# Peptides against a protein of PDB entry 6J54, part 159

Target 1, 223 residues: chain A of PDB entry 6J54
Amino acid sequence: NENLFASFIAPTMMGLPIVTLIIMFPSLLFPTPKRLINNRTISIQQWLIQLTSKQMMAIHNQKGQTWSLMLMSLIMFIGSTNILGLLPHSFTPTTQLSMNLGMAIPLWSATVFTGFRYKTKTSLAHFLPQGTPALLIPMLVIIETISLFIQPVALAVRLTANITAGHLLIHLIGGATLALLNINTMTAFITFTILILLTILEFAVALIQAYVFTLLVSLYLHD
Target 2, 42 residues: chain B of PDB entry 6J54
Amino acid sequence: QFQFTGIKKYFNSYTLTGRMNCVLATYGGIALLVLYFKLRSK

## One batch from the design tools (peptide; made by RFdiffusion4, then SolubleMPNN)

Design b2_p18_8_s2 (from b2_p18_8, 16 letters changed)
Fold by OpenDDE base, seed 4:
Structure b2_p18_8_s2 (fold): chain B 223 residues (1-223), chain C 42 residues (1-42), chain A 18 residues (1-18)
Amino acid sequence: as target 1 above (223 residues)
Amino acid sequence: as target 2 above (42 residues)
Amino acid sequence: DELLEALYLATLVLLLLS
């Protein structure tokens, strides 16, 4: 039972938190381009960043496009950490709720404050959906206010839950496959096939969750 | 285009200004209620 | 085909190491 969650414990070496190095490691995978035409790896990376940047920032005006660098760095960080976390014996920092809250709360706060600073009227109006019956206005305003404060929690929990669930499933199915190898080889083969399909799915989930997290932050900024 | 008169001009769920005023009125009412109960208790 | 084989081997290694 303890082995199920052992992979989610923050790793330490001689009392020193090596988790800091793990968090910083994905940055090494994205070197800064130095030439007009770089190698294939850097070119593909820059192309992907450009595509995602254009897609996400298309809804933003000039002021919102200032956030492009931060949002792109965010999606690259979360995406890379999620993908690297699928490696065997790897620690995924995004499985820690504290990590995700540490990203969600400041970004959410920044988007909310930015909205109130530059678009105060529109931001206040968002607490009341258009066309609300007069009798439901007070209740709905309260609900929308609560919903606003739930947003950072939802961002963190969504990312944490999805990545953690994927890791748990891979661990459980993998363990079951190993256990069945000596019991029934045929059933072990079936579970192994499921594991492969699940792993492919988790790669997609890893990227999707990075995208969703960044997209929602972007949408909150757009108001 | 929406055309409102009277109090609905300032408090409505369709116009931007109306929605803003409704939100502010709601918060103001809640604040007054909280203040009332706070002063009542002490 | 090579990608599928690589994925299979990677998954197998992942299974054995996990």
Scores: peptide ipSAE 0.015, ipTM 0.672, DockQ to the pose 0.013
Fold by OpenDDE base, seed 5:
Structure b2_p18_8_s2 (fold): chain B 223 residues (1-223), chain C 42 residues (1-42), chain A 18 residues (1-18)
Amino acid sequence: as target 1 above (223 residues)
Amino acid sequence: as target 2 above (42 residues)
Amino acid sequence: DELLEALYLATLVLLLLS
């Protein structure tokens, strides 16, 4: 059992943590373009960023457009780290709840405070849905208040749980395939096929979770 | 636009101002209740 | 309302992916 969770232990080399290097590594994959017509790789990256930016910022007004840089950097960071985490013997920082909370709480608080600062009336009114019966108002306000505070937790746990569960499944199925190689080669082949399909799914999950995380932050900003 | 009169003008679940006032009233009520129980325990 | 809908959709996507 300890071997299953070995991939989630913070890696150290000679007693020094290398987590910082792992976190900073994805930044090297996205260099800044300096030409009107860039390389194919850079062009594709810029196209993807532009596409996602248009989709995410479409719901925001001029003030919300200011958050475009932060949100795009966030999705690129989480997406890249999640994808890199699927490499063999790699450590993904997003499997750590502390990491995700460290991202979720500040971003959530920033959106909430921004809402209260510039749209105080709307933000306060958000605690009570429209058309609520008078008798249910106090209870619903309390529930919505609790729901607000659960948002950062849910945001972090969602990302952590999905990525962690995916990694565990890959390890379990992978271990099963190895164990079945000496017992039944046909069954091992089936499990290996499942492993391949699962890895493809995890790539999709990695990107989706990055998008969902960023999207939810954006929605909190929009209120 | 909804036309409310009386107390419903200020406390309603349809208008933005009404919703805000309801939220504030709820928080105020809870705060008063907490204060009451704290003072009662003394 | 949009947040709730987004959360619902997100949970559905997560469930489909699980």
Scores: peptide ipSAE 0.021, ipTM 0.747, DockQ to the pose 0.023
Fold by OpenDDE base, seed 2:
Structure b2_p18_8_s2 (fold): chain B 223 residues (1-223), chain C 42 residues (1-42), chain A 18 residues (1-18)
Amino acid sequence: as target 1 above (223 residues)
Amino acid sequence: as target 2 above (42 residues)
Amino acid sequence: DELLEALYLATLVLLLLS
C-alpha cells in the first residue's frame, strides 16, 4: 500500500523542502574541537574518527591518503544520516536512490579518473586479470568493462536497498505489533521482541553500510 | 619470471605491459568494428 | 586537491538537487 512508503516521501514544510536542512543536520552533531582536552563526547568522536581513519587509510599510499578527509567525511555523513534515520518519524535521505547515486557516481568517477591519471598502465591492466588465456581476453575485457560501470550503481543500490529495507521492516513489524496487541498479546510480544532485535540490527547495518560504502570507494581509489 | 619473445612479448596476460596492450587491442578492435558497421550503413 | 574540491562541490550540488 502507498501508506508503507509514506515515510520515504521527501518532507516539506509550508511548501518549502526541508530536505536540505535534514541533510545538514548531522553536521551539527560533530562540533569541531576547541581545546587541547575536549569534552568526553567530542573526545570520543575524535577518537573514533582517528581510529576509523587509520584503519581506512592503512591500505593507501601517501598520495591516496590525501583522500582521507573526503572519505572520513563521507563515512561520517552516511553513518550519521543512517543512524538518525532510525529515529521515530524521521526521514532518511540515504533511502533515496537519487542521493546515493549522487554520491556514488561522482566518487566512483573520481577514483576511476584518478587511477587513469596517475596509474594509467595499472588501471588499464585491471581490465584483464593476470593469467587469462589468450582466447578469453576479448570477452573478459568486455566483462570487466561492464563490471566497472556497474560499480557505482551497485554501490548506490546496496546502500539504498539495505537502508530502505530496514526501514520498511521496522514499519511493517511495528504495524503488525500494534495490530496484534488487541488480537493476541502473546504474539504481539513476540513480534515486539523481533522489532527490538531488528532495530538493533538496523543500527549495526546503518554503520556497516556507511563503512562498506566508504571502503569500496576507497578500494576503487586504491586500484 | 616469464620470458616472452615475438608477438607474445607485447601481447600477454602475465606482464603489466602485455595486459595493457591486450586491453588496448581489444578496445581498438571493438572501435574498428563499430566504425566498420557505421560506415557500412552509409 | 583541486579534484577533491571539485568533488565536494559536485556532491553538494547533487545533494541539493536530489
Scores: peptide ipSAE 0.058, ipTM 0.745, DockQ to the pose 0.057
Fold by OpenDDE base, seed 3:
Structure b2_p18_8_s2 (fold): chain B 223 residues (1-223), chain C 42 residues (1-42), chain A 18 residues (1-18)
Amino acid sequence: as target 1 above (223 residues)
Amino acid sequence: as target 2 above (42 residues)
Amino acid sequence: DELLEALYLATLVLLLLS
């Protein structure tokens, strides 16, 4: 129904798309520090960025740590957009598969090409696990090749599906709660409780999906 | 450390070079098969 | 380094155009 998927339609004002403004809005929430000792909000943000940066870049060498800025900006962007998308009457750009593919495919291709450029032998060897029986080598190489090309699709679909499904569940259960208020108040209270629990879960999912997306990109770079 | 002799020295599933050669050989074989079928259809 | 910068800018442009 139109009402069910209305929240996933790109918003427009007077026929002009405002999606660009929505995508740029999270940047306003992360101002650059200007003082040695900043306020509490900026200090917490910098602390979180430093912690996540240390964890993400711990598995990378000096050359891999050059990607730290891009990976940290990616996780902040996806995380902030996902959290803001849970606000009432908000549009979440990460529910659009086109956007997630637009992020996943270039990043995945960059990691693959970087691997082939600097570690050609190791990258080619990854298509064949160690200790494979000689008879299974051709089939396993083909399977591993297919697995490689599925990675960007899985990365984009995972993010899109998790965020979209969460929004749909909140909308459906919320609508059911309103409908049941006039039929059975007790049942409506139960559905409302489920809605609250689901909303809390979706906040966690929003952050986890941002982290998983960035982590997998980082792991692909490491491999 | 693995010590291989003969063809196993170049094509093995344990050493890095051997694994690379196996992958290249597999891709080369597939490419040749595809080329053969395309040329046969003409 | 140039490739990384180009990738970053390209990603930003693609996100803005989407």
Scores: peptide ipSAE 0.054, ipTM 0.748, DockQ to the pose 0.053

Design b2_p18_8_s3 (from b2_p18_8, 13 letters changed)
Fold by OpenDDE base, seed 2:
Structure b2_p18_8_s3 (fold): chain B 223 residues (1-223), chain C 42 residues (1-42), chain A 18 residues (1-18)
Amino acid sequence: as target 1 above (223 residues)
Amino acid sequence: as target 2 above (42 residues)
Amino acid sequence: SELLEALFFALLVLALQK
């Protein structure tokens, strides 16, 4: 079933990888404002960014809000790439685990190191929940340490799995619909309806996963 | 507020300092165990 | 190529943190 995963192969053109261009393409969809009163499209985009920024940074103090630009750029990037990935015959870079690990690990490490740098006592204390019985302290500290190291993996795998699974389902249901067109049109219509509903769901999933990924990074930053 | 005396003052799961010390003690213990096994093998 | 892209983004994130 190699054909099922053909859409997840990094595309190349004339022997040159075009993945970089695909990754950079979403940036073209978010132009910077140049006027006091921008057009409706840019105004809506800026409004959405401001709303998301206010929502995500509400949990952070003044020092944590310095990460606003990076977190907003992250959510915009992941969200835009995920949405663009739902276009027909498009390649989604966020379906690649390596891509998501490349984002998750550095961001996670940055948040952890930032925590240790500015709030050393609190960060170290987080390895032991408050009120733990004395006999369980060593084991719980170990578990919490392991849990910490699982965080970047969980971030990457969660995003990768959700987006990849959605794409696979769309591909499978789409293929089934095409196969059933000449066999049973009624069943094909039902399958097509499911495909439409699934596609709508995947649009929501694409945005939610972008938000969750960024939110979790933000939460790790907040400790 | 919790009032601790003795060793519980420094190692407890309720105060921030106590929790930190417990974590450090745990890591220190693990490090010593690892060191012990390394030295034992040599 | 995928690893290269991941490394590029890792470096980009690191650069943005500074």
Scores: peptide ipSAE 0.095, ipTM 0.748, DockQ to the pose 0.145
Fold by OpenDDE base, seed 3:
Structure b2_p18_8_s3 (fold): chain B 223 residues (1-223), chain C 42 residues (1-42), chain A 18 residues (1-18)
Amino acid sequence: as target 1 above (223 residues)
Amino acid sequence: as target 2 above (42 residues)
Amino acid sequence: SELLEALFFALLVLALQK
């Protein structure tokens, strides 16, 4: 059953890690525009970036809009890596929890420290919801503090679990389809149909998880 | 706006300053308790 | 090795913040 998890092993050639090249590859898909009227692909990319930028920055003030470049680059990176990972023999770096934690923890820390720096009173007040009974204040503050520290972990685990589970499910159903070809052709056809539907779903999940990851980082910045 | 007097002016769950003070007081209390138990165990 | 890669990525994010 080692073949089930073979796609999640970091690829190496001659003992050298190729993961670095895989992480850098999505940057080649988004070239910098140079013309007023660009190619169709670049125009679509710019349009998508503008739409997502308008949605995410609508909740932020002018100071918060300074994070627009970083947040847009983040969603483009995660989205592109997730989509590329759905190719037949591709490795998705976002299936590695270490990578997602490496993104989540610094971004979360930056948002929290930024909040404490510019809005110290408001940030401290967020540990206690408004209108809390006096007797419940200490317990609720503790719970809210724990909730804060769970945020980066939840952010990383959510992305990792969704992408990894999707890949595993595709491999399992694909393997089951191949195994059932010689046992029951009708059942194999049904499982193949499910595999196709699942693949379409995973494309959507790949984009949604990229969006949710970036959106939550943005929301943490706002709060 | 809420008008509080006395201790409730500084420690309330309705005003921004009051909530901040409550949070700081809670953290301070926990820190003191932890310090007390550490010193008492020695 | 995976931790080193995560650190590299974290440094990349940090570089983007500058």
Scores: peptide ipSAE 0.070, ipTM 0.743, DockQ to the pose 0.139
Fold by OpenDDE base, seed 5:
Structure b2_p18_8_s3 (fold): chain B 223 residues (1-223), chain C 42 residues (1-42), chain A 18 residues (1-18)
Amino acid sequence: as target 1 above (223 residues)
Amino acid sequence: as target 2 above (42 residues)
Amino acid sequence: SELLEALFFALLVLALQK
């Protein structure tokens, strides 16, 4: 059991935190373009960024579009870290709840405060859904208030749980495959096939979770 | 357009102003209740 | 929407308990 969680321990090299390097590494994969016509890889990256930017910022006004850079950087960071975390013997910072809370809470707070600053009436009205019967207003306002404070927690836990669960499954199925190699090769082959399919799924999950995380932050900004 | 008269004009769940006032009234009510219980304990 | 979903799941759990 200890071997399963070894992948989630913060790696250190001679007492130095290598986690910092791991966090910074994805930034090297996205260089800034210097030409009008860039390399194929850079062009694809820019194209993807433009597509995601258009989709996410379509719901925002001109003021909300100011957040485009931050939101795009966020999705690129989470996505890249999640994908890199699927490499063998890799450490994924987003499996750490502290990391995700560190991202979720400030961003959530920023969106909430921005809403209260520029859209005070709408933000306050958001605590009460439209058309609510009069008798349910007090209770519903309380529930919506609690729901608001759960948002950053849910945002962080969702990302952490999905990535962590995927990693655990890969390790468990991988371990089972290795154990079955000397027992029954046929069952080991089946288990290995499942592992491959699961790995493909986890790649998708990695990207989806990055998108969902960023989208929800954007949605909270829009109120 | 919703035509509300009287108290419903200011406290309704259909208009932005009405919803805002309902929220503020709820928070105010809770604050008063908390204050009442604190003062009662003394 | 999330509240509705939560309610749906709660009702589902209650239904499954019977």
Scores: peptide ipSAE 0.019, ipTM 0.731, DockQ to the pose 0.017
Fold by OpenDDE base, seed 4:
Structure b2_p18_8_s3 (fold): chain B 223 residues (1-223), chain C 42 residues (1-42), chain A 18 residues (1-18)
Amino acid sequence: as target 1 above (223 residues)
Amino acid sequence: as target 2 above (42 residues)
Amino acid sequence: SELLEALFFALLVLALQK
């Protein structure tokens, strides 16, 4: 089982955390535009950012639009790290629960505090769903309060679990394929085909999880 | 339009103000209970 | 090391909020 989880250990070189460099690496993939008409790569990136920005920020008012830069940077960071993590023999920082908690808790707290600051009455009212029977009010308020505190944990665990599970499956199927190469070539070919399909799926999962993480933060801000 | 009279005007699950008051009342009640047990244990 | 990484990301998020 140690070999199974070896790829999830934070890499260090001579006692120095290489993880810091790995986390900063995706930033190099998104250079700032300098011209009115940029390169094709930059133009596509900016176009995608604009599309995602319009979609995610459509729910927010003008005050919520202030969060556009942070939310877009978040989705770009998580998305890029998840995609890069699918490269062979790569380390995905988002597989670490500590990292995801480090992102989720501050963002969640910021959204909650922002809600209480500008929409105090509405935020307090969210602890009680509309139309609740009078006898269930105390219990439901407690449950909703607990639910609020579970949000950052669920956000972090969801991202961690999905990315980690994908990497584990790729590792397991890949290992099985290599093991079957000398045992049964035909079976190994089938397993390899499954590996390819799974890899394609994990690319989609990587982007979806980045989107869901950012979207939920956005929704917490809106509510 | 929801028209409530009496105590239901201030404590209801349909209006925004009513929901807020219910939440505050619940938290207040819990705080008082915690305070009561804390003072009782000493 | 994991705690340090979490703190780094927390600081990064806080820096983005300012």
Scores: peptide ipSAE 0.125, ipTM 0.759, DockQ to the pose 0.147

Design b2_p18_8_s4 (from b2_p18_8, 14 letters changed)
Fold by OpenDDE base, seed 2:
Structure b2_p18_8_s4 (fold): chain B 223 residues (1-223), chain C 42 residues (1-42), chain A 18 residues (1-18)
Amino acid sequence: as target 1 above (223 residues)
Amino acid sequence: as target 2 above (42 residues)
Amino acid sequence: SALLEALFLALLVLSLLS
């Protein structure tokens, strides 16, 4: 068990926490454009950012589009960290629940408070779905209130669980593959194939979780 | 579209204002209940 | 791109074997 979770321990070197450097490293992968016609890599990155930006901000009005920079930076950060976390012997900060809570709670609270500030009437009305029978109003309001407070926890846990589970599966199947190499080569080949497929899936999961996290924050802002 | 009279005009689950008032009333009721039990325990 | 993918796979295998 200790070997399984060893990869999730915050790395340190000579007692110095290098987690901060790991968190800041993805920023180096997205350089700012300097020329009118940039190289292909930067152009593709900017193109992807523009596409995702248009997609996510399409549901927001002018006031909501002010959050475009924050949301796009969030998805780029989470996405890049998740993808980099799939590299061999890499540490993924988003596997830490504290990290994800640190992102989810402030963003959630900001969206909720922004909603109450600019759309107080509508925000209060969201605690009661339209058309609710009169007798169910108090209970439903309570449930909706509880649901609201579960949102930041759900955001953090969803991201943490999906990324962590993927990493664990890769390690487990990888270890099983190595163990089976000396027992049954054919079975080891099968497990290795599964490992490859799982790794491909985890790349997709890494991007999807980044998108879902950002999308949900955006949806909380939109309401 | 909705024709509400009396208390239903202010407390309904269809209009935005009515929903808001219902939510506020619910929170107010809960707050009063909590206050009542706190004062009763003293 | 294919070389990069092959390199990544090689690193993955080496990581598993280490």
Scores: peptide ipSAE 0.017, ipTM 0.684, DockQ to the pose 0.013
Fold by OpenDDE base, seed 5:
Structure b2_p18_8_s4 (fold): chain B 223 residues (1-223), chain C 42 residues (1-42), chain A 18 residues (1-18)
Amino acid sequence: as target 1 above (223 residues)
Amino acid sequence: as target 2 above (42 residues)
Amino acid sequence: SALLEALFLALLVLSLLS
């Protein structure tokens, strides 16, 4: 079982961590454009970024749209790291809860503080939903306060759990396929088919989790 | 728009100001309760 | 990119065999 989790340990080279290099690597895949008409790769990337930017920032006003660069960089970072993490023998930094907490807590705090700074009345009113009976007001305010503090934890755990679980399933099914090769070839073929389908699903999950993480941060900012 | 009179004008769950005041009152009440129990335990 | 997909599949198989 220790071999199962070997893919989740922080890689080191001669005692020096190479996690920093892994985190920086996805940035090389998205170069800055230098021409009005770029090559196909850059054009497709810019097109995708523009589409996602328009979709995510449509709910924000002009002040909220100032966060566009941060949110788009966040989704590109998480998405690229998750996809690259599905490569064989690769290390996915987003499987580390510490990293996701390191992203979730500051971004959540920034959105909450921004809300209290510019929309104090609205932000305070969000602790009490409209139409609440008078007798339930104290309890509901407490629950909403607790819910607010759970948000950064939920962001981090959701991303970590989904990516980690996907990796574990791929390893387990892969190991089962290898073990069944000498026992029953037909069953091994079935498990291998499941592995392929699961891998496709994990690619989708990788992108969805990046989108959800960024979207929720954006929604918290919309308050 | 809702028309409230008396104390409901300032403390209600329908208006923005009313909701804000309810939240502040709740936090104030909790703070007073915590302070009371802290002083009582002495 | 068919070449990239083929490479990924080959690496995946090699990873499973290791």
Scores: peptide ipSAE 0.018, ipTM 0.680, DockQ to the pose 0.013
Fold by OpenDDE base, seed 1:
Structure b2_p18_8_s4 (fold): chain B 223 residues (1-223), chain C 42 residues (1-42), chain A 18 residues (1-18)
Amino acid sequence: as target 1 above (223 residues)
Amino acid sequence: as target 2 above (42 residues)
Amino acid sequence: SALLEALFLALLVLSLLS
């Protein structure tokens, strides 16, 4: 299985890790417009950013919209890295749990801290659901507290697991297709069709996971 | 809409203030228990 | 573009052959 997971090893060149360059590369795909009417590519990008920004910030008031730049940059970064990772022989930094934890923990802690700083009463009240019987209050508060601390872990693991599993499935089904070419052509054709459908699905998953990650961070901020 | 009297006015699971007080009371109780066992071991 | 899509598919096949 060493060859199976070889695509998830951090690439190096001349003994120097190039992961930093890979992480910074998606930034070049989103240039800043300098004209009133830009070309079609920039216009489409700005249109998508505008739509996602309005949709994402719809749940926030004026104070919460101060995080719009951070959340939009986050979704664009994760989305672009996930899509670029589906390219052949590409390395996806979001498959590394360390990277996702590095994003999840600071953002989660910032949202929780911001909530306690500016909305102390509401944030503290979230540890106890409304309408809870009196006898279940202590236990439920403890469970809700534990649930709060699981949020950054779940946020990172969800993204890592979904992207990694998708890459593994594409690799396995692709390998099975090649192996079946010399055994049964009909079965190989079916497997190849599944591979195509799975690849299309992974493109959608790549965008959805970026959206879910950003949405959950935004939702935690909404508390 | 929620008119509580007595101790339920400050500790309830329906009002925002009541929920906050319940959470603080729970944390305070846990802290006191931990402190009790810590002092007891000595 | 069609050329980019064809290139992507070709690279995908090459990736599977590796």
Scores: peptide ipSAE 0.019, ipTM 0.687, DockQ to the pose 0.013
Fold by OpenDDE base, seed 3:
Structure b2_p18_8_s4 (fold): chain B 223 residues (1-223), chain C 42 residues (1-42), chain A 18 residues (1-18)
Amino acid sequence: as target 1 above (223 residues)
Amino acid sequence: as target 2 above (42 residues)
Amino acid sequence: SALLEALFLALLVLSLLS
């Protein structure tokens, strides 16, 4: 159904893609502070960034904490884009698997490469858990190797699937509510209630997925 | 804490070095197998 | 500002039902 997937089509104006503008728009919502005591909005933003930064980087050493800027920018970008995607008739770039893969693969490869560069012995040892029986070593090493390469795919698909599924459900339940208005008003009220609850859930999911994505990247860096 | 002798000193699942060597040995074995099959086909 | 917020919420509801 074209109407079902219409919200996932890349928007254009006069034949020119405006996806670039949509991706850059969240940056305008996070201005840099210039005063000792800023506006309430900026103060809240700084407070949230500080809390998340402390939580995310607590597990890392000094070298790992160098990634703080990258990880914080990542969570802010994904979180803001996901929230903006819930606005009426908005396009969510994170619903595109290509974009999420474009973020996941480089970040994953960077973490893996960093691990092999600075902690070669430990990184290689991660392919074999401690205490493994000798007979299971070859098979387990292969499994762990496969598991490593699945990480970027799982990271991208998790984000894409959760955001896309949420948008689809909102459209489906919304369409069902509209269709039931003339058939059964009581049932339409029930579906509308579900829609409200679902939208609240999707707001939470939007933030959670941003956090989980960034957290997993951070954990991969820690390993 | 672990005392290993002989080959177990270099190939074990408890020490960091032992685990690393096991991984390298596994990859080396796979590489040799792949090489063997490639050369066999010719 | 309150009027804009109310309008935004109304548009949100309408968009979900459209």
Scores: peptide ipSAE 0.016, ipTM 0.679, DockQ to the pose 0.013

